Peptides against a protein of PDB entry 3C66. Designs and how they scored, part 42

Target 1, 189 residues: chain A of PDB entry 3C66
Amino acid sequence: KSWANLFEKNDFFFRYKFYLEITAYTRGSDEQHLKWSGLVESKVRLLVMKLEVLAGIKIAHPFTKPFESSYCCPTEDDYEMIQDKYGSHKTETALNALKLVTDENKEEESIKDAPKAYLSTMYIGLDFNIENKKEKVDIHIPCTEFVNLCRSFNEDYGDHKVFNLALRFVKGYDLPDEVFDENEKRPSK

## One batch from the design tools (peptide; aimed at target 1 D138 N148)

Design b2_p24_3 (made by RFdiffusion4)
Pose (drawn by RFdiffusion4):
Structure b2_p24_3 (pose): chain A 189 residues (1-189), chain P 24 residues (1-24)
Amino acid sequence: as target 1 above (189 residues)
Amino acid sequence: SSANFERWNELVDKFAEFPVHIDH
């Protein structure tokens, strides 16, 4: 074999059938999002610990990099549809109605100056100890405990017209396009 | 206020939709 093989990109978004995504939103400024998403990103490892000790959870595997994007966001209505529609491949297409900030256009006049909404998403891939028969598995408490941990007593993130946090349980075939690069086809049926 | 926990927990209920069936 060769050195090029050792350094082959990992296949995180193909190896699991289930993912938990944690999303920090900011309809505000760049630094408002830096602090906010920074706080949330700092707590994600704790969710891994809370999840992984559970009977039923075989592994809770965090990816090493947050997925980031921002859209020009004029109206409150837009910020809300972003939260609603972002996170699933079935629905992320509706985001095309808004202008996405890219490598090419981040420097343009009508974009550099426009109010923006910011997203930061982390992925925890899940694998399960499948109990007995097909049964429901409940991981709600560790998820809400994680939410309650996303706080600061010296910084108010209470204005939801600005700051928001969301979690999604998304099957592998339904992961957002952003997680697969130019090479990779997405998982199927 | 330190944070908006009520709103964020509603989003967890809305999107994560726990408990769920696991299919293989």

Design b2_p24_3_s1 (made by RFdiffusion4, then SolubleMPNN; from b2_p24_3, 14 letters changed)
Fold by OpenDDE base, seed 3:
Structure b2_p24_3_s1 (fold): chain B 189 residues (1-189), chain A 24 residues (1-24)
Amino acid sequence: as target 1 above (189 residues)
Amino acid sequence: SSADIEGRIENVKKHAKFPFYVEE
């Protein structure tokens, strides 16, 4: 397949057993989120490079497009809940308690002026070397370095009340619903 | 292949669920 084919959604979320989810959270303005998420997205390439050099990682393949969502987020507790529950099919149903902002409802009076949490999520498919069953791969270091890199870029990004960044290691069968089309069947365990 | 745990690194907080270990 050509590079273009590899970066199409197509079978990306069925191709790997493991995924790394990188989510930039912003509780503030859309402008704040655009700057924050844009920064995070711009650094994903560096994380991929760091992952690729690990002996146990055969492939670290980024999906080229972010997934975007936003919720009405009136309280800090709601913001914490979003960060806790998002990114796993197992837990994402808890987000149904919040109002998802859509193009259809964004102009409603109860939504238009409400505080919002914005989410941008990048995915990296991971393939590991199976030849050495005894080898453990620890991706904590490169992931931590990535978070530090993003957070240290601007002093404003140190405000955890507004800006947050999470990396989640997820199995393919537990990917969020957002990555699948309505007619696609979720991968099995 | 197996993952020891599903992990999460959030804002380099100490309560993050890590390390991310994969074992095959």
Scores: peptide ipSAE 0.101, ipTM 0.738, DockQ to the pose 0.118
OpenDDE base, seeds 1, 2, 4, 5: peptide ipSAE 0.031, 0.091, 0.096, 0.054; ipTM 0.632, 0.737, 0.737, 0.725

Design b2_p24_3_s2 (made by RFdiffusion4, then SolubleMPNN; from b2_p24_3, 14 letters changed)
Fold by OpenDDE base, seed 2:
Structure b2_p24_3_s2 (fold): chain B 189 residues (1-189), chain A 24 residues (1-24)
Amino acid sequence: as target 1 above (189 residues)
Amino acid sequence: SSADLKGRIENVKKFAKFPFIVEE
């Protein structure tokens, strides 16, 4: 199947049992995040290519549009919490303790000049070869290489206080709410 | 730098969750 057909959200988040989430985090300026997330996003296809050639992976299809969000992030602990809790339906409710920045509130005095954590998340749908059920598919290597590739692109990206990159393996039923429309029901276990 | 590499590895360990996928 052509990747082009998967660029439409329609059923992407229902199509696969497993997803790889790639989230670029920035606690800094919007400009910093744009550069960082842009770099990460530009490399996702390379990761996909590496995943596709693994014997245990039948399909690795990227959803090409990033999901963008930002939170008021006054402390480093908040930033760590975001990185820990984001990307899973099980844990994402913890983010409700933070102020989500929206177009409606971004100009509020309490938000406008507040420290921000920016998030850009890419998704890869994964289908594994059932016949290889006994074979453990280790995606750790290509994922680690991907992270290293992104982090090594610029020395500034080594600053974990500002720039972070996380990869999370998630089952369809545990996808964040952001990937579903209001009228869509998340997949069941 | 070596420090940067270590930091990247640590970051991956901390925030990257890669399963060994055995599809049942």
Scores: peptide ipSAE 0.043, ipTM 0.647, DockQ to the pose 0.396
OpenDDE base, seeds 1, 3, 4, 5: peptide ipSAE 0.035, 0.034, 0.031, 0.036; ipTM 0.681, 0.667, 0.677, 0.676; seeds 3, 4, 5 fail the geometry check

Design b2_p24_3_s3 (made by RFdiffusion4, then SolubleMPNN; from b2_p24_3, 14 letters changed)
Fold by OpenDDE base, seed 2:
Structure b2_p24_3_s3 (fold): chain B 189 residues (1-189), chain A 24 residues (1-24)
Amino acid sequence: as target 1 above (189 residues)
Amino acid sequence: SSADVEHRIKQVEKFAKFPFIVEE
């Protein structure tokens, strides 16, 4: 499949054994999140470029569609929990303790004016070059640079009570349910 | 092989145990 085809859903979440999840978190207004997530999303291509040039990485392909969700988030502890549990099938069930905001419930008085955590997640599929056994692949550096780039763009983004950015390395079988359609079976271990 | 990949990305696996957030 062409690289361009991987920007569509296709079999993107079945194609790679490894994925890098980039999640922008905002506990604040929708407007704040739109700006923050938009910035993060705009910089993902730079991260991809940095990943692609690593000797141990054969392929770094972004899925261009962000996955968006929001939760009622009344406390800072809830916000920390979201950041800790989101992005892994193994842990995402913990999020069931929070009220997911949906189009069906967003107008409910108890939800409409409630504090919310907004999430936007981008995915990069990774294929490693296993022929180079001597060189360790460490994506920490480009990932750190990416986070610093995003955080430094505006002083407001330094407020971790509001804005957060997490990168998670995830195996295909541990991808969140959100990336699969109802008729799709998640990859096995 | 998966084992080869896992060996080469050991640091990544360690990194992956939690969401990576850079604190400034």
Scores: peptide ipSAE 0.030, ipTM 0.595, DockQ to the pose 0.056
OpenDDE base, seeds 1, 3, 4, 5: peptide ipSAE 0.029, 0.029, 0.027, 0.030; ipTM 0.598, 0.620, 0.638, 0.583; seeds 1, 4 fail the geometry check

Design b2_p24_3_s4 (made by RFdiffusion4, then SolubleMPNN; from b2_p24_3, 12 letters changed)
Fold by OpenDDE base, seed 3:
Structure b2_p24_3_s4 (fold): chain B 189 residues (1-189), chain A 24 residues (1-24)
Amino acid sequence: as target 1 above (189 residues)
Amino acid sequence: SSADLEHWIEQVKKFAKFPFIVEE
């Protein structure tokens, strides 16, 4: 497939064994989320660059289209649950306890004015150099630096009650359902 | 194959940390 096809959905979520999920969370307004998620998205390329220079990483390819979702989030506990459960097929079913906001229901009285948690998720496909067994790749360092970069951009982004950022390394078979079409079978173990 | 995947994962675990979550 052409290089151009790597950034289309096509087989991106079947191509790699591991993915880095970068999720920006906002419990607040849509405007707050737009600013926060936009900032995070704008910095993903810097993270990719830092990952690519690690000897243990052969390829770090971003899927640049974000995945967007929002939930009614009446409590802080709900917000913590979202952050804990989202991003893994094994745990995402727990989110069914919350009301997903959709275009069809967003105008309902119980949803319209309810507190919401907004999620924007970017993905990076990872290919590792298996021959570099002797070189320990400390992947969390560039990830932590990335989080710190985003959080330090504005003082408001230090408020964990409103803004959060999570990076999750997942196996292809444990990717969230959102990345697959209804007719696509998720990768096998 | 699943066997190939498992072998690959075992090799990667020697120098990489998966799965891993960073929450900040």
Scores: peptide ipSAE 0.065, ipTM 0.494, DockQ to the pose 0.034
OpenDDE base, seeds 1, 2, 4, 5: peptide ipSAE 0.030, 0.028, 0.027, 0.031; ipTM 0.646, 0.579, 0.600, 0.625

Design b2_p24_4 (made by RFdiffusion4)
Pose (drawn by RFdiffusion4):
Structure b2_p24_4 (pose): chain A 189 residues (1-189), chain P 24 residues (1-24)
Amino acid sequence: as target 1 above (189 residues)
Amino acid sequence: EVEPIIVGEGELINAKETLKELFE
């Protein structure tokens, strides 16, 4: 074999059928999002611990990099549809109605200056100890405990017209396009 | 293949109101 094989990119977004995504939103400034997403990101490892000790959870595998994007966001209505529509491949297409900030256009006049909404998503891939028969598995408490941990006593993130946090349980075939690069086809049926 | 039924699967866990209450 060869050295090029050792350094082959991982296949995180193909190896699990289930993912938990944690999303920090900011309809505000760049530094408002830096602090906010920075706080949320700092707590994600705790969710891994809370989840992984559970009977039923075989593994809670965090990816090493947050997925980041921002859109020009004029209206409150837009910020809300971003929260609603972002996170699933079934629905993320509606985001095309808004201008996405890219490598090419981040420097343009009508974009550099426009108010923006910012997204930061982390993925925890899940695998399960499948109990007995096909049964419901409830991981609500550790999710809400994680939410309650996303706080600061010296920084108010209470204005939800600005700061938001969301979690999704998303099957592998339904992961957002952003997680698969130019090479990779996405998982199927 | 047997797969578990995940509570809240396909749904949005929106924490904005929780955050508002914590920061009151």

Design b2_p24_4_s1 (made by RFdiffusion4, then SolubleMPNN; from b2_p24_4, 7 letters changed)
Fold by OpenDDE base, seed 1:
Structure b2_p24_4_s1 (fold): chain B 189 residues (1-189), chain A 24 residues (1-24)
Amino acid sequence: as target 1 above (189 residues)
Amino acid sequence: ELEPIIVGEGELLDASELLKKLHE
């Protein structure tokens, strides 16, 4: 199936048992985030290509639409918490302690001038071709290469206080709530 | 259902230094 066809189908997050999440984080300006996330997003296709040729991976399909969110992030500890807790249904409830920035509240004085963390997340659905559970698939190498590629593009992206990039391997039942519509139920184990 | 052994599963790649320490 073409990537375009996957975008049209509302079943992307039900189609695979496994997903790779790629999240670009920025604690700074919206402009900084747009540049950083845009760069990361532009390189995802290269990661997909590297994953597809790995032994044991049958399919690596990207979901082409990024998921965007932003939080009031007054401290570095809050920024670390976001990076630790985001991307898993098991842990994402911890983010409720932070103020989510929305179109409705973004003009509030307490939010408008507050430090913010911006998040852009890309998803890759993975299908594996394994004969037995003893087979190992090493995604660490292509993922590390991807991170290095993104970080090395601009010297400013080496500042972990501002820019971060996380890749998380997750099972479908542990996907964040953001990927499902209000009427959709998350996959079971 | 067969599940692969994924090297790097559960690891946050390029996390902050604090997060890296938590995953060590």
Scores: peptide ipSAE 0.118, ipTM 0.622, DockQ to the pose 0.369
OpenDDE base, seeds 2, 3, 4, 5: peptide ipSAE 0.108, 0.057, 0.060, 0.050; ipTM 0.666, 0.573, 0.572, 0.583; seed 2 fails the geometry check

Design b2_p24_4_s2 (made by RFdiffusion4, then SolubleMPNN; from b2_p24_4, 8 letters changed)
Fold by OpenDDE base, seed 2:
Structure b2_p24_4_s2 (fold): chain B 189 residues (1-189), chain A 24 residues (1-24)
Amino acid sequence: as target 1 above (189 residues)
Amino acid sequence: ELEPIIEGEGELFDASETLAELHK
């Protein structure tokens, strides 16, 4: 399929067995997150390029739309929990302990001025050149380089209490619910 | 179906120090 088809949701989250999730986290202001996530998003194509040249990777296709969410995040522990639990269907239900900020509730007094964690998540669909299950593909190098690239852009981004960047390798059946429409069935194992 | 062995599957590459430790 052409890259043009990847600009829309379509069947992107059914097309691959494997995905790389890139999530920019910000516990701070919306402005801080906009800058941070914008930077991360702007560099995703560089990561794709680095992934594509790996011998074990046949295809690395980015989904162009970021997934945005924000939670009331009153404590640092909550922020750590978000980072630990987000990005996997197996664990994402833990996020229900936090209040999701929505357009409907964002103006509520209890939410408006509350500390928030902002999340922007990009997805890369991966197809591998594998002949057997024993083949190892090391994506650590390009992923680490990507993280370093983003983190080094501004000294402020070194503050892990505010800014975080997580890359997670996830199987299609374990993608977060956010990537599927209500009428779509999650891919099977 | 063939699946690659991805070292560090599910690993968080950069997070808080505590998370980085948990996801080594």
Scores: peptide ipSAE 0.063, ipTM 0.637, DockQ to the pose 0.404
OpenDDE base, seeds 1, 3, 4, 5: peptide ipSAE 0.048, 0.048, 0.059, 0.038; ipTM 0.618, 0.593, 0.580, 0.609

Design b2_p24_4_s3 (made by RFdiffusion4, then SolubleMPNN; from b2_p24_4, 9 letters changed)
Fold by OpenDDE base, seed 1:
Structure b2_p24_4_s3 (fold): chain B 189 residues (1-189), chain A 24 residues (1-24)
Amino acid sequence: as target 1 above (189 residues)
Amino acid sequence: EIEPIIEGEGELFDASETLAKLHS
């Protein structure tokens, strides 16, 4: 199916059994995050190209809209928790322990001056050309190269206390709630 | 349905090439 059709029908998150999530994290300013996430997003097409040429991958389609969220993140432990729990429906409920920053609450005294973690997530839908479970697809190299590419762009992006980048391979039924509308039911196993 | 074995599935990729196990 053409990329054009993906954006018209908004069925992207039902189309594939497997997805690769690319999340840029920033514990700092919104300006820092804008630069970091913008860089990551600008490089996603390169990752797609590398994935598409793998023998076991039939299709790698990016969803071009980033998903944005931010949390009050007072400690480094909270930041680590966000990175551990985000991106999977199985674990994302743990994020309820943190205060989600919204347009409605961002001006509250307890929120406006609080340290924040910003998240931007891009998605790649994957269709595999595998006929036997014994066949393996190794995405490790393309993914590692992508992370290295992004982090090496600026020395500041090597600071894991501020900037992080995670890639997560997930099944469609385990996608985060953010990718579905209220009227949509998540895919079943 | 055949699910492929994906090397790197459920792992965090880092610039240091250190792999951390993820929950999914």
Scores: peptide ipSAE 0.089, ipTM 0.657, DockQ to the pose 0.289
OpenDDE base, seeds 2, 3, 4, 5: peptide ipSAE 0.082, 0.051, 0.045, 0.140; ipTM 0.660, 0.582, 0.548, 0.693; seeds 2, 5 fail the geometry check

Design b2_p24_4_s4 (made by RFdiffusion4, then SolubleMPNN; from b2_p24_4, 10 letters changed)
Fold by OpenDDE base, seed 1:
Structure b2_p24_4_s4 (fold): chain B 189 residues (1-189), chain A 24 residues (1-24)
Amino acid sequence: as target 1 above (189 residues)
Amino acid sequence: ELEPEIVGEGELFDASELLEKLHK
């Protein structure tokens, strides 16, 4: 149960059946994204604390390292698509229609000056204390409070054309491919 | 195996009207 052991990826994405994904999106500069994602990441511990005190949650453990990606994002529709499709194995294949920015291609003429969407994703593993089949756990309150906390920090973050923040409850078998190494098998249902 | 009923499962939580439009 020690957070110290979660600094390494290890078996974090196999340890829990349920995860909460926190993704900060930025369609703008890398500098804008660093500020936005940095803010979001700095508040994750507060969300963990709020989750841990919920009656149905036994454990809420954050994975301490963010997952970073960026795409060429020439249109607002592309940006909407990213926000809709990212974060689920079921839907993430739609992202293949976009150009992933890599260290190898970032200097290409078609990519270098293109509009980009930046993504930073934090994960919280969840273990539930289930007493009976009728037990309900409501995550709306802590999630909404977290979003409000991040969005209200700076008025610039009110521009949803640039800055976005999503929280997604995901089952382990539906985690994005990014969390697994090439030699790891995705958890089954 | 017992699984909890999660209120909010399948929803995206965001203050963005855009995401609300997509998922409501």
Scores: peptide ipSAE 0.228, ipTM 0.741, DockQ to the pose 0.387
OpenDDE base, seeds 2, 3, 4, 5: peptide ipSAE 0.183, 0.222, 0.176, 0.096; ipTM 0.703, 0.754, 0.671, 0.673; seed 2 fails the geometry check

Design b2_p24_5 (made by RFdiffusion4)
Pose (drawn by RFdiffusion4):
Structure b2_p24_5 (pose): chain A 189 residues (1-189), chain P 24 residues (1-24)
Amino acid sequence: as target 1 above (189 residues)
Amino acid sequence: SEFDEKIEKINEKLEKEMVFTPDY
């Protein structure tokens, strides 16, 4: 074999059938999003601990990098559809109605200056101890406990017209395009 | 407060969504 093989990219988004995504939103400024997403990101490891001690959870595997994007966001209505539509491959197409900030256009006049909404998503891949028969598995408490941990007493993130947090349980085939690079086909049926 | 209301809404949504049957 060769040194190139040792350094082959991991296959995180293919090895699990289930993922928990944690999303921080900011319809505000760059630094408002830096603090906000920074706080949320700092708590994600705690959700891993809370989840992984559970009977039923075989592993809660955090990915090492948040997924980041922003859109030009003129209206409150837009910010809301971003929250609604972002996170699933079935629905993320609706985001094409808004201008996405890219490597090419981040420097353009009508984009550099436009109000933006910011996204920061972290992924926890899940694998399960499948109990007895096909049964429901409830991980709601550790998810809400995580939400309650996403707070600061010296910084108010209460204005939801600005700051938001969301979590999604998404199957592997339904992961957002952003997680697969130019090479990789996405998982199927 | 606005913060408490926001957190309550998020928690209520998650209580409905974080129950599922894993299929392999």

Design b2_p24_5_s1 (made by RFdiffusion4, then SolubleMPNN; from b2_p24_5, 9 letters changed)
Fold by OpenDDE base, seed 1:
Structure b2_p24_5_s1 (fold): chain B 189 residues (1-189), chain A 24 residues (1-24)
Amino acid sequence: as target 1 above (189 residues)
Amino acid sequence: SALDEKIKEIQEKLKKTFVFTPEY
C-alpha cells in the first residue's frame, strides 16, 4: 500500500499499537502559535529519521495532518492543567472544565478577547522489532534531541509560560477522542 | 538558566517514559 493510503485517517489510528504524540502548546496569540507549531511540525521529519535508525524500531510513520484545538485559558494553572490532561483518553475529560474555542463561539465577547491556549498535535505510529519479548526499547535520545532542537531554535521558545512542547508515548486504546470519527470504535486493549 | 532547568526536567521525564518494553 502506498504511503498515501497510510495517510487515510481511518487506517492510521488503528494500524499501530503504539503512538508518539507531539504537542506544541502556545498561551498567547494565534500568530505566536502559528510560528511555534509550524517550527515543531517542520522538525517532525527529523525525529522520524532518528527513530527509524534505532534497531528496536521497525516503523516510525508520521500522520501528516496536525490536530488543532484551542481553549480559553485565563490562568497559568489552566495552562498547566491542559498540558497535564491532554493527549490521553483517560484524562482528557478534565479539559471539559475549560471552554473549547470553536468556529461557532469564537466571536462571542467572552471568548474573543480571552487569553487562549493553542494546541497542535502530531502523531507518529510505531511498530517495534521485538525478537525477545523482554527487550527494552529506548527512544529517549532522539526525543530529547528533538525537544532541544525546537526549544533552542529561537530564544522566545524558551519561555515556558508561553511556549511548551510535550511528547507522550500512548497506546492505541488510549489515544484522544479527536483522532477518531464519531462513528469509529476505539481500539481495544 | 530557566531554559536549562526546563530541558533537564524534560530529559528526566523522557528517560522515565521512553524506556519501555513494548507489549503486543
Scores: peptide ipSAE 0.184, ipTM 0.726, DockQ to the pose 0.799
OpenDDE base, seeds 2, 3, 4, 5: peptide ipSAE 0.051, 0.179, 0.179, 0.182; ipTM 0.547, 0.720, 0.722, 0.715

Design b2_p24_5_s2 (made by RFdiffusion4, then SolubleMPNN; from b2_p24_5, 10 letters changed)
Fold by OpenDDE base, seed 4:
Structure b2_p24_5_s2 (fold): chain B 189 residues (1-189), chain A 24 residues (1-24)
Amino acid sequence: as target 1 above (189 residues)
Amino acid sequence: SALDEKIAEIQERLKKEFVFTPEL
């Protein structure tokens, strides 16, 4: 069955208990982010293939659409804060201290020319082939290989001041609000 | 730099998340 038919958008973030979030960060231009995020997104399929062959993983299912956001990011500390707080419902409220760039505000003088952090996030739903709650799954190797693959593609992507890549393992109830529609109730614990 | 160290810490934290026990 083609993966495309499983993407009824409406249940993907309810279907799995666990998700791997892949976020490409750029503190720079929109053009820089487009190139970086596009590269990362193009490699997600390779990560999925590497995850699927792990004995503890039954399914690694990528969500096809990236989630995109941008923040006014005047300092390097703000950029670090974004990378620390983004990707979890428990911590994302800290991002309210920063100005989210929206279609309504992007032309405001204080926002238009401000330094920005751009975020593009891909999600992989994970189902595990674990009988016992005590079995460990180690996805460190394929995730590290993925990060190295993306960062080594161009020398510029080694600049951590501009380009970052984070992988976060998240439970469905702790997914960011961005993945749910306004009328959708967040999964319970 | 201090930034590089913090970024490294963030990356190290993320690396620790790659080894987990799924609570089914």
Scores: peptide ipSAE 0.126, ipTM 0.692, DockQ to the pose 0.520
OpenDDE base, seeds 1, 2, 3, 5: peptide ipSAE 0.033, 0.034, 0.035, 0.101; ipTM 0.569, 0.562, 0.560, 0.669

Design b2_p24_5_s3 (made by RFdiffusion4, then SolubleMPNN; from b2_p24_5, 9 letters changed)
Fold by OpenDDE base, seed 5:
Structure b2_p24_5_s3 (fold): chain B 189 residues (1-189), chain A 24 residues (1-24)
Amino acid sequence: as target 1 above (189 residues)
Amino acid sequence: SALDEQIKRIQEKLKKEFVFTPEY
């Protein structure tokens, strides 16, 4: 079956029990975010290649389209909250305390000139090759190497007040609402 | 450096989060 048919959104987020989320955060300009998120996205293929060669991983399948969102982010505490709460259905409701920037509201005076946090999230579907129920899978090495590669690319990306990068391991039933269409039922446990 | 400290924090988080036993 062609990989191309596996990139349909509707099948991807129901196909795997486990996902790795990669989120690039920027508290700054849209131009800064475009450069940062573009760099991170360009390195995802290297992470996939490193995951696929691990004995415990059967499949590491990237979803090619990033999910993009932005919030009004007036304080550093708000930026920390976004990074803590985003990426899990259990915690994402806390983001309702912030103003989501949309095409409809972006020109409002209170939003246009406000500090913003930009988010770009990429997903990797994971299938594991576990012969014994007690086998541990360790993916921290390739993930750490990926973070180091992105953060060390430019000295400006070392500024954690502006640029951040998070990886999160998530079960399919705990994926953020953004990955499902309005008429799609969330996977059960 | 500030970068080294940030990398260390990320590494500690990843080590805790990404060592797991997948349960089907």
Scores: peptide ipSAE 0.070, ipTM 0.673, DockQ to the pose 0.811
OpenDDE base, seeds 1, 2, 3, 4: peptide ipSAE 0.038, 0.037, 0.035, 0.066; ipTM 0.581, 0.591, 0.586, 0.674

Design b2_p24_5_s4 (made by RFdiffusion4, then SolubleMPNN; from b2_p24_5, 10 letters changed)
Fold by OpenDDE base, seed 5:
Structure b2_p24_5_s4 (fold): chain B 189 residues (1-189), chain A 24 residues (1-24)
Amino acid sequence: as target 1 above (189 residues)
Amino acid sequence: SALDEKIKKIQEELKKKFVFTPEF
């Protein structure tokens, strides 16, 4: 099957048992987020190339489109909570305590001028070349290099109060609800 | 620097998180 057919959302999130999530966070303006997330997205291909050459990695396949979300984020504690809870089905229910910003509600007075956290999430599907179930995979080096590359691009991106970048290794059954359509059944364990 | 300390912390966290045995 050509790589082109795996760029469809429905096939991608059922194709792999394991995913690497890359989330760019911004607590600031939409303009700040567009610059930050655009930078992160532009570097994902370099991370993929570094993963593909590791002996334990059989396939590293990026999903081409980011998932975008934003929340009303009044406090720094709310922003830390978003970063802790986002990116897994087990923990994402905690985000229901925050108001999700939508196209329908963005013009409401309580939302329009409120502090916001913006999220852009990229996914990489992973398959491993492990013959022995006891073998470890180590991807910390390319992940660290990626974070450092993004954070060092501009001095402003060193401000962790505004800009954050998180990587998460997730099993297919624990992917966030955002990756599935309402009629799609979540993968089983 | 404060930046170097933050980078070191991130590296230590990533090392703990991304050395694993995949459960198939």
Scores: peptide ipSAE 0.216, ipTM 0.733, DockQ to the pose 0.718
OpenDDE base, seeds 1, 2, 3, 4: peptide ipSAE 0.205, 0.214, 0.211, 0.215; ipTM 0.725, 0.738, 0.727, 0.739

